# Peptides against a protein of PDB entry 5HOI: the designs that were tried, part 8

Target 1, 351 residues: chain A of PDB entry 5HOI
Amino acid sequence: FRYMPFSPAGTPFGFTDRRYLTMNEVGYVSTVKNSEQYSITVSFFDVGRFREYHFEDLFGYDLCFLNEKGTLFGQSKTGQIQYRPHDSIHSNWTKIIPLQAGERITSVAATPVRVIVGTSLGYFRSFNQFGVPFAVEKTSPIVALTAQNYRVFSVHYSQFHGLSYSLSELGTSSKRYYKRECPLPMSLPNINSDMKKDANLDYYNFNPMGIKSLFFSSYGDPCIFGSDNTLLLLSKWRSPEESKWLPILDSNMEIWKMSGGKETTDIHVWPLALAYDTLNCILVKGKHIWPEFPLPLPSEMEIRMPVFVKSKLLEENKAILNKKNEIGADTEAEEGEEDKEIQIPVSMAAE

## One batch from the design tools (peptide; aimed at target 1 K285)

Design b1_p10_1_s2 (made by RFdiffusion4, then SolubleMPNN; from b1_p10_1, 6 letters changed)
Fold by OpenDDE base, seed 1:
Structure b1_p10_1_s2 (fold): chain B 351 residues (1-351), chain A 10 residues (1-10)
Amino acid sequence: as target 1 above (351 residues)
Amino acid sequence: DEELKKLINS
């Protein structure tokens, strides 16, 4: 196994000189190879609120995290990080993260108040937005990070234990764990099935965990989108005993429904964010599962919580059955074993 | 979504 630099919704170069370092609801960061240098562009979806900017990258940043206040860059091998505010009021800052032999920065995250660096050896480094360090913690090897405000969602990988996750809050004086290296029930990429397509091999080499993105929802719930194209949401994380991963969207099933039941193997969902009850995503058409250039406009996909809907439908069907049994006490209607096909309400059938 | 229908049918 090789630890690779992860950024949320980052794309490989493929056969091109350009890629997306990261993208989310705020915008997208692209890099273009120019000989031994890179040109980085920070672009935004809200062009009225933000101004696109560019700079020359002499370091070859392979890690990125975009937020509403700035962009964090990282170089996985050298340990260099740079924070660039979007405004001209705040100064850029650069820092070198000390790395051991063979250690790599695997993920970076930034909020308006925190900078987080995770490594292949499981060093979790926290900073304020000005690059002042708070702490260094040793965890299991970090493969992905995201953060919102003071909260950090980290994904860990062990060769012995597979994927785990942590959810923590980085206060001013202390780190609180809501979840600490708990099992993450995400499917890993199936090397044998998926590698039959060269494009899948290139993506696997770029992202061996198949984590397309991870983010916090607008409600502050950790979300992860894996190689199975299922959006998982961590529900009830404030109550450790009640916390569960909910499969809130099967994007392959939604594409299948929207295609009128046709097998569309050339349409792919690229996740950006979860805003309320909608997945903000890029719809990708083509051989590659990731967006190319130019970036398509974001699309919205409604989340369907099948567990709540099935439980409500089961409760409603039980309530209807109980009402029918209360009314049916007076009519000797024959026990026809009608295979009760669960009629999905027409509102849940794709129009 | 009309955009997805357009993308699927394009």
Scores: peptide ipSAE 0.031, ipTM 0.776, DockQ to the pose 0.455
OpenDDE base, seeds 2, 3, 4, 5: peptide ipSAE 0.025, 0.010, 0.026, 0.027; ipTM 0.751, 0.522, 0.758, 0.762; seed 3 fails the geometry check

Design b1_p10_1_s3 (made by RFdiffusion4, then SolubleMPNN; from b1_p10_1, 3 letters changed)
Fold by OpenDDE base, seed 2:
Structure b1_p10_1_s3 (fold): chain B 351 residues (1-351), chain A 10 residues (1-10)
Amino acid sequence: as target 1 above (351 residues)
Amino acid sequence: SEKLKNLINS
């Protein structure tokens, strides 16, 4: 196993010289390899609120986190981080995170009030938005971070214990844990089944944990979207005994329903954010499960718990067709039973 | 989503 640099919804280079370092509801950060340097562009979905900007990256930033106030960059090997406010009023700042031999920055997160750095040795470093350090804590190895305001959702990995998560609040005086290294019930990528497609192997090499993204919902609930394309939401996290992960969206099931029950292998959901009851996402068509260039416009998918079974829906539709045939309704279309568009109940149709 | 229907049918 290798700890890879993780950024929310980051994409691999694949066969190209360009990739997305990160994307979310605010925008997307791209990097283009130009010989020994990179050109970074910070783009926004709300072009009226934000102005796109670019700069030359001589460090090869492989970590990124975008928020409404700025972009945090990191270099996993050197320990360099840079914060770039979107406005020209606040100065950029750069610092080096001290790394031990073989240690890597594995994830970075930034809010308007906090900067967080996680490492492959489990060093959790917290700063304010100006790069002033608060604390260093030793945790299990960090593989992913996200943050909203003062809250941090961290994913940890141990070869012995698998995936765990923490939910913490970085106050002014102290760190509070709501959850501390609790088991994370997320499926890891299945190397044997999924790696038959070269595109899946490329993504696995880029992101061995298969965490496409993690974010806080608009309500401040931790969300994670794994390789199984299921959106998990941590409910009731304020009550330690009542807290549970809810599978609030099976995006493969939603695509299947929206296709009229056709198996599609070329449509993929790329998660950006959860806003209210909708997953903001990029719908990707093609071989790669990640968006290419240019970036498609974001789409919304209504969250729905996967309570339905495909086989039952097929059986129910067959039973409805058989009843229509018994009633002597001239269903003129002798089209084969297997190719008939599945009538998804309106209550199940995502708008 | 009409966008998904359009993407599937494109």
Scores: peptide ipSAE 0.020, ipTM 0.724, DockQ to the pose 0.607
OpenDDE base, seeds 1, 3, 4, 5: peptide ipSAE 0.020, 0.019, 0.019, 0.019; ipTM 0.723, 0.708, 0.719, 0.717; seeds 4, 5 fail the geometry check

Design b1_p10_1_s4 (made by RFdiffusion4, then SolubleMPNN; from b1_p10_1, 7 letters changed)
Fold by OpenDDE base, seed 3:
Structure b1_p10_1_s4 (fold): chain B 351 residues (1-351), chain A 10 residues (1-10)
Amino acid sequence: as target 1 above (351 residues)
Amino acid sequence: DEELRKRINE
């Protein structure tokens, strides 16, 4: 296992000189390798609210976090971070995070009020939006971070305990934990089943945890989207005893339903954000499970608890078809190759 | 959503 730099919905280079450093509901950050330097572009979905900008990156930023006020960049090996406000009113700032030998920045997050840096040794570093440090805390190794306002969702990894998570609030005077290194019931990538395709191996080498993204919902609930393409939401996190992870969407099930029950291996959900009851996502078509260039327009997918089993729906539809055939209506219905669209129950039909 | 279904089946 290697600690790799994680950014929400970041993509690998693959066989190309370009990738997305991060993407979410605000926009997408791309980097293009040009000889020894990189060109970074910060693009937005709301082109009326924000202006696209670019800059030359001499450091090779491999970490990124985008919010409504600015973009945080990080270099995992050198410890350099840069915050770039989207407006011209606030100045850019750069800082070097002190790293021990072999330590890496594994994830960064930024809100309009906080900057967070997590490392492979479990150093959790907090700053204000101007790069003024608050505290350094030692935790289990951090593999992913996201933040909203003053709240931080952190994912930790231990070789002995697997994945854990913390949910904390970074006030002015102190850090409050709502959850502290609690077990995270997310499946890790299965190397033996999924790595039969070279494209999946490339993604695994880029992101060995299989965390495609993590974010806070519009209601401020922690969300995580793993390699199983299931969206998990942390419900009731304010009540420690009642808190639970809810599988609020199986995206593979939803694609299967929307395709009329066809096994599609070339359509993938790439998560951006959860707004109310809809997953904002990119529908990825093709060989790679991640979006390529140009970026497709975002799509909305309604959240649905995975209550139904594919096999039962297929059996019920076969039973309905067999009953129609036993009712010997002598109608020579021409064997038109009508693509036998699986009748999905109305309660399961996406509008 | 009908729009999402269209985009999946395109």
Scores: peptide ipSAE 0.233, ipTM 0.890, DockQ to the pose 0.800; fails the geometry check
OpenDDE base, seeds 1, 2, 4, 5: peptide ipSAE 0.199, 0.213, 0.220, 0.227; ipTM 0.880, 0.885, 0.887, 0.888; seeds 1, 2, 4, 5 fail the geometry check

Design b1_p10_2 (made by RFdiffusion4)
Pose (drawn by RFdiffusion4):
Structure b1_p10_2 (pose): chain A 322 residues (1-190, 198-318, 341-351), chain P 10 residues (1-10)
Amino acid sequence: FRYMPFSPAGTPFGFTDRRYLTMNEVGYVSTVKNSEQYSITVSFFDVGRFREYHFEDLFGYDLCFLNEKGTLFGQSKTGQIQYRPHDSIHSNWTKIIPLQAGERITSVAATPVRVIVGTSLGYFRSFNQFGVPFAVEKTSPIVALTAQNYRVFSVHYSQFHGLSYSLSELGTSSKRYYKRECPLPMSLPNDANLDYYNFNPMGIKSLFFSSYGDPCIFGSDNTLLLLSKWRSPEESKWLPILDSNMEIWKMSGGKETTDIHVWPLALAYDTLNCILVKGKHIWPEFPLPLPSEMEIRMPVFVKSKLLEENKEIQIPVSMAAE
Amino acid sequence: EMKLFKEINS
């Protein structure tokens, strides 16, 4: 099996010279093939706070993670990473991650206080926001990483357990695990979208902490999974809280559509900030549309029953209250 | 909801 470089909400090149590196509620990072180099553009949705800028990529960064304080870049092959703070007060710093034979950096994540690099051999290298290393750890092969403040949500893969996840906190003292390689019941992919599933074999469209600090993941099944009761290991449950396919179906008047797709950015309490993609492909294009907001709904709606009540989709009060 | 509906059906 070949591990692929993962970034939250990243898009493939397809038949173009540009794609999105990473995408969330803060903004979007794109890269354009420029003869022999790349042109990286860092954009923001709150235009008033941060200024959109661009720079020339002489290394070919294919890994990226965006937070409110800075942008982290990474190269899956050479192992070079660069953290660019949004404000000009703080300097950029660059490090090179040691990589063994065939070892690839599979995912990177950054917070205002932590920088995380994961490799295909299971190396977990953590730094502060300035590049000072804390500890190097060996874990299962990492395929996806996201972090919030001091906490890290990591997705692992092997030939035995399949997909597993770890939830840990990088405290000031030492590292503590809340959950260590527990089952991750995310649906795996089972065509026009072939380009995407070569770029992202797991189908993990994005993963992120919620606005209130709960781990979330958005697989190829277009269902938002939220980790409930992660503080008590014996009570941990993955809860499906939004069937985005059902919502598009309800808002489209019960019509099956093959051109409307959801691209996850982040979860804010009960609202999924996303990009509504119209077209043959399931990933967003250029220019990037304005973000949309999709309220979460428990998957308790049956299509056949909804069609009877309407004879937008009207929902029976008795069913809506449930 | 109406805002999302209008965006979907735009």

Design b1_p10_2_s1 (made by RFdiffusion4, then SolubleMPNN; from b1_p10_2, 5 letters changed; failed a check: a repeat of another design)
Amino acid sequence: DKKLAELINS

Design b1_p10_2_s2 (made by RFdiffusion4, then SolubleMPNN; from b1_p10_2, 5 letters changed)
Fold by OpenDDE base, seed 3:
Formats: C-alpha cells, structure tokens, sequence
Structure b1_p10_2_s2 (fold): chain B 351 residues (1-351), chain A 10 residues (1-10)
C-alpha cells in the first residue's frame, strides 16, 4: 500500500499534462505541467462573485483545498504549504511542515478560520487562517481531510483495521471529538474487478482508497463518496450513540434511471458538494471516470435512498410488456419500436 | 420523496 496525496475530487494527469487538483461547489483548481514547472489556475463557478486567477508553481503542488475565502496548496513530499486568499486584502503565506523520513502530507483542508494538515504517519496539524499553529496531534494515518468552519472530517487508514473516520471541532482552546477513529463502512476499490479497464488502473494508482470526494453538506453533515459511487452521509453525529452512515444516493442507480433503464458504461458521477437535498456533481461522459478539460457544467442530482432493486424493476417491466403482448395478440398492432422506457414508478419521481 | 432532512432525522 502507498499513501497518495488526496484532494477532494482531484483528478489524475492520465496521459495529459493537465489535471484538477481539487473541485467543489466553489470552483475548480487546475494545474498544467510546463517542463519542471506547473501553472495553476483557480477557477470559480460563480464568476460574478470571484475572479479567476493563475500563478506559476515552482514546487509542484499535489494537494489542494478550495473554499470561499482562499485556496490551500500543499506539496506532499517537501511539506510545503501555501495559502492564497482570493481577496487581495489578505496576503499569501507559505509554511514548511516538518516531515519525518518517509512521511508525506496526505491531505490538506482549509476553512475561512482553520487550516489542517494530515500526514501518512497520522500527524494532525492545525493552524488558523494566517498559518499560526494551534496544535499537533498524532492519530492513525490520515488519508483524507475536509473541513467546514471549525469542524473537521478526517479519514484514517490502517492496514489492520481498514478505514476509520473522525469528526472533530477545532475551537480556540481545544479540539472536541464527536467521533474518534470510528469504523468507516465504505467499500474499498476491488482491484480484481474494477482494474479490468485501463482507465480504472490509472485512477487507482492516483487514489488507491477510491475516495472521489468528501465534504460537509450545507447542513454540516460529513459526506463521503467512494469508488462504489454511493454517497454516504453521517447522520445524528451530535449523538455519538445514534450516529449512522446513510447511503443517501446510489449514483449508478440514478444514472441508470436517467438513462431510461439502459446500461450506460460511459456516464459517471463526479461529486462536488451536497447542497440541501441535491448532490452537486459533474456528469462525466467518456472512458475516464473523472472530468477532463474543459470542465463540464455542474449538474444537480436529487438525493434518494437506494430502496429499489434494479432486477425487480426490470422483472416488473417485462411482466407488463408480456401482459400487453398477450392482450395485443388479437389486434395487428404494428411492431413500432416504441423506445423501451422503463416506467419508473411515478411515486419516486414526484416528491 | 421523503426529504433528506426526514431521512437524516429518522
């Protein structure tokens, strides 16, 4: 196993000179290789609120986190981090995170009030938005971070215990845990089944945990989107005993429904954020499961618990078709190739 | 659809 730098919804280079370092509801950060240098562009979906900017990256930033106030960059090997406010009123700052031999920064997160750095040795480093350190804590190895306001959602990995998560609040004087290294019921990528497609191998080498993204919902609930394309939401996290992961969206099922029940292998959901009852995402069409250049416009996908089995819906539709054919045997009804739109039961479409 | 809020609170 190799710890790789993780950023929310980051994409691999693949066979290109370009990739997305991160993307979310605010925007997308791209990097382009130019010899030994990189050109980074910070782009926004709300072009009226924010102005796109670019800069030359001499360090090869491989970690990124975008928020509404700035962008945090990190270099996994050197330990360099840079925070760039979007507003020119605030200065950029750079810091070197001390790394042990073989230690890597695995993830970074930033809010308007906190900067968090997680490492492959489980060092959790917290700073304010100006790069002033608060604390260093040793946890299980960190593989992913996200943060909203004062809250941090961290994903940890152990070779013996698999994935775990923590939910914490970084106050001014102390860290509070709501959840501390609890089991994360997310499916890991299945190397044998998923790697039959070359495109999946490239992604697996980039992101061996298969965590496409993690974020907080607009309500402040931790969300994670794994390789199984299921959106998990942590419900009732304020009550540690009642806290549960809800599979609030099977995106493969939703794509299948949107396609009229046709098996599409070329449409993929790329998660950005959860806003209210909708997943903000990129619908990716093509060979790669990640968005290429240019970035498609974001789409909204309504959240639905996966309570229906595809096979049962297919059987019910076959039974309806067979009944129509049994009744139609007496009338020369022309074999119009009526598009076999699977009638999704109306009760799911409306509310 | 049961609003996500109802599912989260259920």
Amino acid sequence: as target 1 above (351 residues)
Amino acid sequence: SKKLAELINS
Scores: peptide ipSAE 0.020, ipTM 0.521, DockQ to the pose 0.036
OpenDDE base, seeds 1, 2, 4, 5: peptide ipSAE 0.012, 0.013, 0.013, 0.013; ipTM 0.529, 0.672, 0.519, 0.524

Design b1_p10_2_s3 (made by RFdiffusion4, then SolubleMPNN; from b1_p10_2, 4 letters changed)
Fold by OpenDDE base, seed 3:
Parts: sequence; structure tokens; C-alpha cells
Structure b1_p10_2_s3 (fold): chain B 351 residues (1-351), chain A 10 residues (1-10)
Amino acid sequence: as target 1 above (351 residues)
Amino acid sequence: SEKLAKLINS
């Protein structure tokens, strides 16, 4: 196993000179290789609120987190981090995170009030938005971070225990845990089944955990989107005993429904954010499960608990077709290849 | 529906 730098919805280079460092509801950060340098562009979906900007990256930033106030960059090997406010009123700052031999920054997160750095040795480092350190804590190895306001959702990995998560609040004087290194019921990528497609091997090498993204919902609930394309939401986290992960969206099921029950192998959901009852996402068409360049416009997908089984819907539709054919045996109904649109119950058709 | 139909038919 190799700890890789993780950023929310980050993409691999693949065979290209370009990738997305991160993307979310605010925008997308791209990097282009130019010899030994990189050109970074910070782009926004709300072009009326934000202005796109770019800069030359001499450090090779491989970690990124975008928020409404700025962008945090990190270099996993050197420990360099840079925070760039979107507003020119606030200065950029750079810091070197001390790393032990073989230690890597595995994830970074930033809110308007906090900067968080997680490492492969489980060092959790917290700062304010100006890069002033608060604390260093040692946890299980951190593989992913996200943050909203004062809250941090961290994903940890142990070779013995698999994935765990923590939910914490970084106050001014102390860290509070709502959840501390609790089991995370997310499926890991199945190397044997998923790697049969070359496109999946490149992604697995980039992101061995298969965590496409993690974020807080608009309501402040931790969300994670794994390799199984299921959106998990942590419900009732304020009550530690009642807290549970809800599979609020099977995106493969929703694509299948939206396709009229046709199996599509070339459409992929790339998660950005959960806003209210909708997953903001990129619908990716092609061989790669991640968006390429240019970035498609975001789409919304309504959240729905996966209570339906494809096989049952297919059997019900076959039974309806067979009944129509039994009634139609007395009329010369031309074998029009009527497109076998599976009648998805109208109550479940996403408009 | 319509966005996916556009993606399928493109």
C-alpha cells in the first residue's frame, strides 16, 4: 500500500499534461505541466462572484483545497503549503510543514477560519486562516480531509483495521470530537474486478482508496463518495450513539434509471458537493471515470435511498410486456421496435 | 432526464 496525496474530486494526469487538483461547488483548480514547472489555474462556477486567476507553480503542488475565500495548496513530499486568498486584500502565505523521513502530507483542507494538514503518519496539524498554528495531534494515518467552518471530517487508514473516520470541531482553545476513529463502512476498490479496464488502473494508482470526494453537505453533515459510486451521509452525528451512515444515493442506479434502464458503461458521476437534497456533480461521458478538459457544466442529481432492485424492475416490465403480448395476439400489431424504455414509476423519474 | 439524454445521444 502507498499513501497518495488526496484532494477532493482531484483527477490524475493520465496520459495528459493536465489534471484537476480539486473541484467542488465553488470551482475547480487545474494544473498543467510545463517542463519542470506547473501552471495552476483557479476557476469558479460563479463567474459573477469570482475572477479566475493563474500562477506559476515551481513546487509541483499535488494537494489542493478550494473554498469561498481562498485556495490551499500543498506539496506532499516537501511539506510546503501555500494559502492564496481569492481576494487581493489578504496576502498569500507559505509554510513548510516538518515531515519525518518517509512522511507525506496526504491531505489538506481549508475553511475561511481554519487550515488543516494531515499526514501519512497521522499528524493532524491545525492552523488559522493566516497560517498561525494551533496544535499538532497524532492520530491514525490520515488519507483524506475536508472541513467546513470549524468542523473537520478526517478519514484514516490502517492496514489492520481498514478505513475509519473522525468528526471534530476546532474551537479557539480546544478540539472537540463528535466521532473519533470510528469504522467507516465504505467499500474499498476491488483490484481484481475494477482493474480489468486500463482506465481504472490509472485512477487506482492515483487514488488507492477510491475516495472520489468527501465534503460537508449544506446542512453540515459529513459526506463521502467512494469507488462504488454511492454517496454516504453521516446522519445524527451530534448524538454519537445514534450516528449512522446513510447511503443516500446510488449514482449507478440513478444513471441506469435516467437511461431508461439501459446499461451505460460510459457515463460516470463525478461528485462535487451536496446542496440540500441534490448532489452537485459532473456527468462524465467516456472511458475515464473522471472529467477531462474542458470541464463539463455541473449537473444536479436528486438524492434517493437505493430501495429498488434492478432485477425486480426488469421482471415487472417483462411481465407487463408479456401481458400486452397475450392481449395483443388477436391484432396484427406490427413488430415496431418500440424502444424498450423501462417504465420507471413516475414518482421516481427524475425530471 | 434531458441532460442525460443529451449525454447518451452525443
Scores: peptide ipSAE 0.022, ipTM 0.680, DockQ to the pose 0.532
OpenDDE base, seeds 1, 2, 4, 5: peptide ipSAE 0.018, 0.018, 0.019, 0.019; ipTM 0.652, 0.625, 0.639, 0.648; seed 2 fails the geometry check

Design b1_p10_2_s4 (made by RFdiffusion4, then SolubleMPNN; from b1_p10_2, 4 letters changed)
Fold by OpenDDE base, seed 2:
Structure b1_p10_2_s4 (fold): chain B 351 residues (1-351), chain A 10 residues (1-10)
Amino acid sequence: as target 1 above (351 residues)
Amino acid sequence: SEKLKKLINS
């Protein structure tokens, strides 16, 4: 196993010289490879609130985290990090994170008040927004980070224990754990079934954990979106005994419903954020499961617990058709049973 | 979402 640099909703280069370093509800950060250097662009969805900016990257930043106040960049191998405020009032700062032999920065996160660096050896480093260090903690190897305000959601991986997560609050005086290296019930990518498509292999090589993104909801709940395209939300995390992961959206099921029950293999949900009861996402059409260029406009998908079984919906539709035939209602033409649009009850259709 | 319906039918 190799620890790869992770950024929320980051995309691989694929066959191109360009990729998204990260994207979320605020915007998207792209990088273009120009010989030995990179050109980075920080773009925003709210063009009235933020101004797009670009700069030349001589370091080859492979880690990124975007927030409403700035962008954190990191270089996984050298340990260099840079914070760039979106405003011109605050100065950029750069520092080197000390790395041991073979250690990599695996993830970075930034809020308006905290900067967090996680490594392949499980070094958890915390800073303020000005890069002043608070603490260094040794944890299980970190594979992903996100943060909101003072809260940090970290994903850990051990070859012996699999995936775990922590939820912590980085106060001024101390780190508080709400959850500490608890089992994370996320499905890992299935190499044997999914790797038959070259596009899936490229993504797996880029992100072996299959974590498309992780974020905090607008309510401050940790969310993770894995390779199974299921959005997991950590419910009741303030009560350690009551805390549970909820599968609040099966995006494959929602696409299937919205297609009238047709199997679609070319439409993919790329998660950005959870705002209230809606997943902000990019709808991707094509061979790649990730957005290409130009970035499509974000879409909203209503969160719904996956309580429906495809087979049961098909049986219910057959039963409705049989009842219509018994009542002698003019059934318009016998197009083949398999191609009939499944009448999904309006209460089940995502708006 | 009308956007997804358009994307599916495109």
Scores: peptide ipSAE 0.019, ipTM 0.725, DockQ to the pose 0.600
OpenDDE base, seeds 1, 3, 4, 5: peptide ipSAE 0.018, 0.017, 0.018, 0.019; ipTM 0.716, 0.709, 0.715, 0.721

Design b1_p10_3 (made by RFdiffusion4)
Pose (drawn by RFdiffusion4):
Structure b1_p10_3 (pose): chain A 322 residues (1-190, 198-318, 341-351), chain P 10 residues (1-10)
Amino acid sequence: FRYMPFSPAGTPFGFTDRRYLTMNEVGYVSTVKNSEQYSITVSFFDVGRFREYHFEDLFGYDLCFLNEKGTLFGQSKTGQIQYRPHDSIHSNWTKIIPLQAGERITSVAATPVRVIVGTSLGYFRSFNQFGVPFAVEKTSPIVALTAQNYRVFSVHYSQFHGLSYSLSELGTSSKRYYKRECPLPMSLPNDANLDYYNFNPMGIKSLFFSSYGDPCIFGSDNTLLLLSKWRSPEESKWLPILDSNMEIWKMSGGKETTDIHVWPLALAYDTLNCILVKGKHIWPEFPLPLPSEMEIRMPVFVKSKLLEENKEIQIPVSMAAE
Amino acid sequence: SEKLYEQINS
């Protein structure tokens, strides 16, 4: 099995010379093939706070993670990473991650206080926001990483357990695990979208902490999974809280559509900030549309019953209250 | 929800 470089909400090149590296509620990072180099553009949705800028990529970064304080880049092959703070007060720094034979950097994540690099051999290298290393840890092969403040949500893969996750906190003292390689019941992919599933074999469209600090993941099944009761290991449950396919179906008047797709950015309490993609492909294009907001709904709506009540999709009060 | 309906059907 070949591990692929993962970034939250990343898109493939397809038949173009440009794609999105990473995408969330802060903004979007795109890269354009420029003869022999690349042109990286860092954009923001709150235009008033940060200024959109661009620079020339002489290395071919294919890994990226964006937070409110800076942008982290990474190269899956050479192992080079660069952290660019949004403000000009703080300097950019660059490090090169040691990689063994065939070892690839599979995912990177950054917070205002932590930088995380994961490799295909299971190396977990953590730094502060300035590049000072804390500890090097060996874990299962990492396929996806996201972090918030001091906490890290890592998704692992092997040929035995399949897809597992770890939830840990990088405190000032030492590293503590809340959950260590527990089952991750995300649906795996089972065609026009072939380009995407080669770029992202797991189908993990994106994963992120919620605005209130709960781990979330958005697989190829277009269902938002939220980790409930992660503080008590014996009570941990993955809860499906939004069937985005059902919502597009309800808003479209019960019509099956093959051209409307959801691209996850982040979860804010009860609202999924996303990109509504119209077209044959399931990933967004250029230019990037304005973000949309989709309220979460428990998957308790049956299509057949909703069609009877309408004879937008009107929902019976008895069912809506439930 | 009204805004999402208008965006989907635009």

Design b1_p10_3_s1 (made by RFdiffusion4, then SolubleMPNN; from b1_p10_3, 4 letters changed)
Fold by OpenDDE base, seed 3:
Structure b1_p10_3_s1 (fold): chain B 351 residues (1-351), chain A 10 residues (1-10)
Amino acid sequence: as target 1 above (351 residues)
Amino acid sequence: SKELIERINS
C-alpha cells in the first residue's frame, strides 16, 4: 500500500497537464503543469462574493483545501504548506512541516480559525489561521482530513484494522474527541471488479482509498463519499454510544431513477458538499468518474436513504404493466412499444 | 427531506 496525497474532490491529471487540486461548495482549485512549474488558479462558484486569482507554483503543490477565507496548499514530499487568504487584507504565510524519512503529508485542512496537517505516520499537526502551532499528536496514519470551524474529521488507515475515523474539536486549550479512531464502515475500492476500466485504474492509483470527498454538512455532521458512490453521514456524534453512519444517498440509485430506470454507465456523481437536504455535486458525463475541464455547473441531488430495492421497483412496474395489459387485452389497440419510462412512484419524492 | 434530516439530527 502507498499513501497518496488526498484533497477533497481532487482529480488526477490523467493524460492531461491539468487537474483539480480540490473542489467544494466554495469553488475549485486547478493546477496546470508548465514544464517544471505549475500554474494554480483558485476559482469560485459565487463570482459576486469572490474574485478568481492565480499564481505560479514552483513547489508542485499536490494537496489543497479551500474554505470561505482562504486556500491551504501543501506539498506531500517536502512538507511545505502555504496558506493564501482570498482577501488582500491578510498576508500569505508559508511553513515547512518537519517530515521523517519516508513520511508524507497525506491530507491538509483549513478553516477560518484552524489549519490541520495529517501525515502517513499519523502525525496530526494543528495551527491557527496564521500558522501558529498548537499541538502535535501521534495517531494512526491519516489518509484524509476535513474541518469546519473548530471541528476536524479525520480518516485513518491501518493495514490490520482498515479504515477508522476520528471527530475532534480543536479548542484553544485542548483537543476534545467526540470519536477517536472508531471503525469507519466504508467499502474500499474493489480492485478486481472496479479496475476493469483503465480510467478506474488511473483513479485508483491517484486515490487508493476511493474517498472521493469528505466534508461537514451545513449542520456540522461529518460526511464521506466513497468509491461505492454512497454518501455516509455520521448521525448522533454528540452521543458516542448512539453515533451511527447513515447511508443518506446512494448516488448510483439516484442516477438510475433520474434516467427513468435506464442503466447509465456514463453518468457519475462527483461530491462537493451537503447543504441541508441536498448533495451539491458535479454530474460528470463520460468515461472518467471525475470532472474534466471546463468544470460543469454544480447540481443538487436530494438526500434519500436507499430503502428501495431496484429489483422490487422493476417487479412492481412489471406487475403494473401486466395488469394494464390484462385490462387492455379486450381492446386490440396496438399502441407501439413506446419507451415506457419506469414511473417512479411520486410518493418517494415528497418525504 | 426535512423529516429525514430531523431523524438524522435527533
Scores: peptide ipSAE 0.010, ipTM 0.496, DockQ to the pose 0.035
OpenDDE base, seeds 1, 2, 4, 5: peptide ipSAE 0.008, 0.008, 0.007, 0.009; ipTM 0.478, 0.465, 0.473, 0.489

Design b1_p10_3_s2 (made by RFdiffusion4, then SolubleMPNN; from b1_p10_3, 3 letters changed)
Fold by OpenDDE base, seed 5:
Structure b1_p10_3_s2 (fold): chain B 351 residues (1-351), chain A 10 residues (1-10)
Amino acid sequence: as target 1 above (351 residues)
Amino acid sequence: SKKLKELINS
């Protein structure tokens, strides 16, 4: 197993010279290979609030985290990190994270008040927004980070224990844990089923955990979106005994419902954020499960618990069709069997 | 969403 650099909703290069380093509700960060250097562009969805900017990257940043105040960059192998405020009032800062032999920065996160660096050896490093260090903690190997305000959601991986998560709050004087290396019930990518398509193998090599993104909801709940295209939300995390992961959206099921029950293999949900009861996402049409260039405009998808089974809905609709055909013998409408839209109950239709 | 229906029908 290789620890790969993870950034929320980051995309591989594939066969192109360009990729997204990260994207979320604020915007998207792209990088283009220019011979021996990279050109990075930080773009925003709210063009009235933020100005797009670019810079030359001589370091080859492969880690990124975007927030409303700035962008954090990292180089997984060298340990270099850079924070760039979006405003011109605050200065950029750069530092090197000390790495052991073979250690990699695996994820970085930044809020307006904290910078977090996680490594393949489980070093958790915390800083303020100016890069002043608070602490270094040794945890299980970190594979993904996100943060909101003072809270950090970290995903850990052990070859023996699989995925775990921590939820912590980084105060001024101390770190508090709400959850500490608890089991994470996220499905890992299935190499045998999912890798039958070359495009999925390219993505697996880029992101072997299959974590498309992780974020905090607008209510401050940890969310994770895996390779199974299910959005998991950590409910009741303030009550350690009551805390549970809720599968609040099966995006494959929602696409299937919206297609009238047609199996679509060319439409993909790319998660950005959870705002209230809607998943902000990019809808991707094509061979690749990730957005290409230019970036499509974000879309909203209502969250819905996966209560329904496709097979049962298909059986119920067949039973309804058979009953209609028994009552109405006379109309030989040769409408081909393949194009019959599944009548999804109105209560399940997204408005 | 209207956009998803447009993408499915395209």
Scores: peptide ipSAE 0.028, ipTM 0.768, DockQ to the pose 0.595
OpenDDE base, seeds 1, 2, 3, 4: peptide ipSAE 0.027, 0.028, 0.026, 0.027; ipTM 0.764, 0.769, 0.759, 0.764

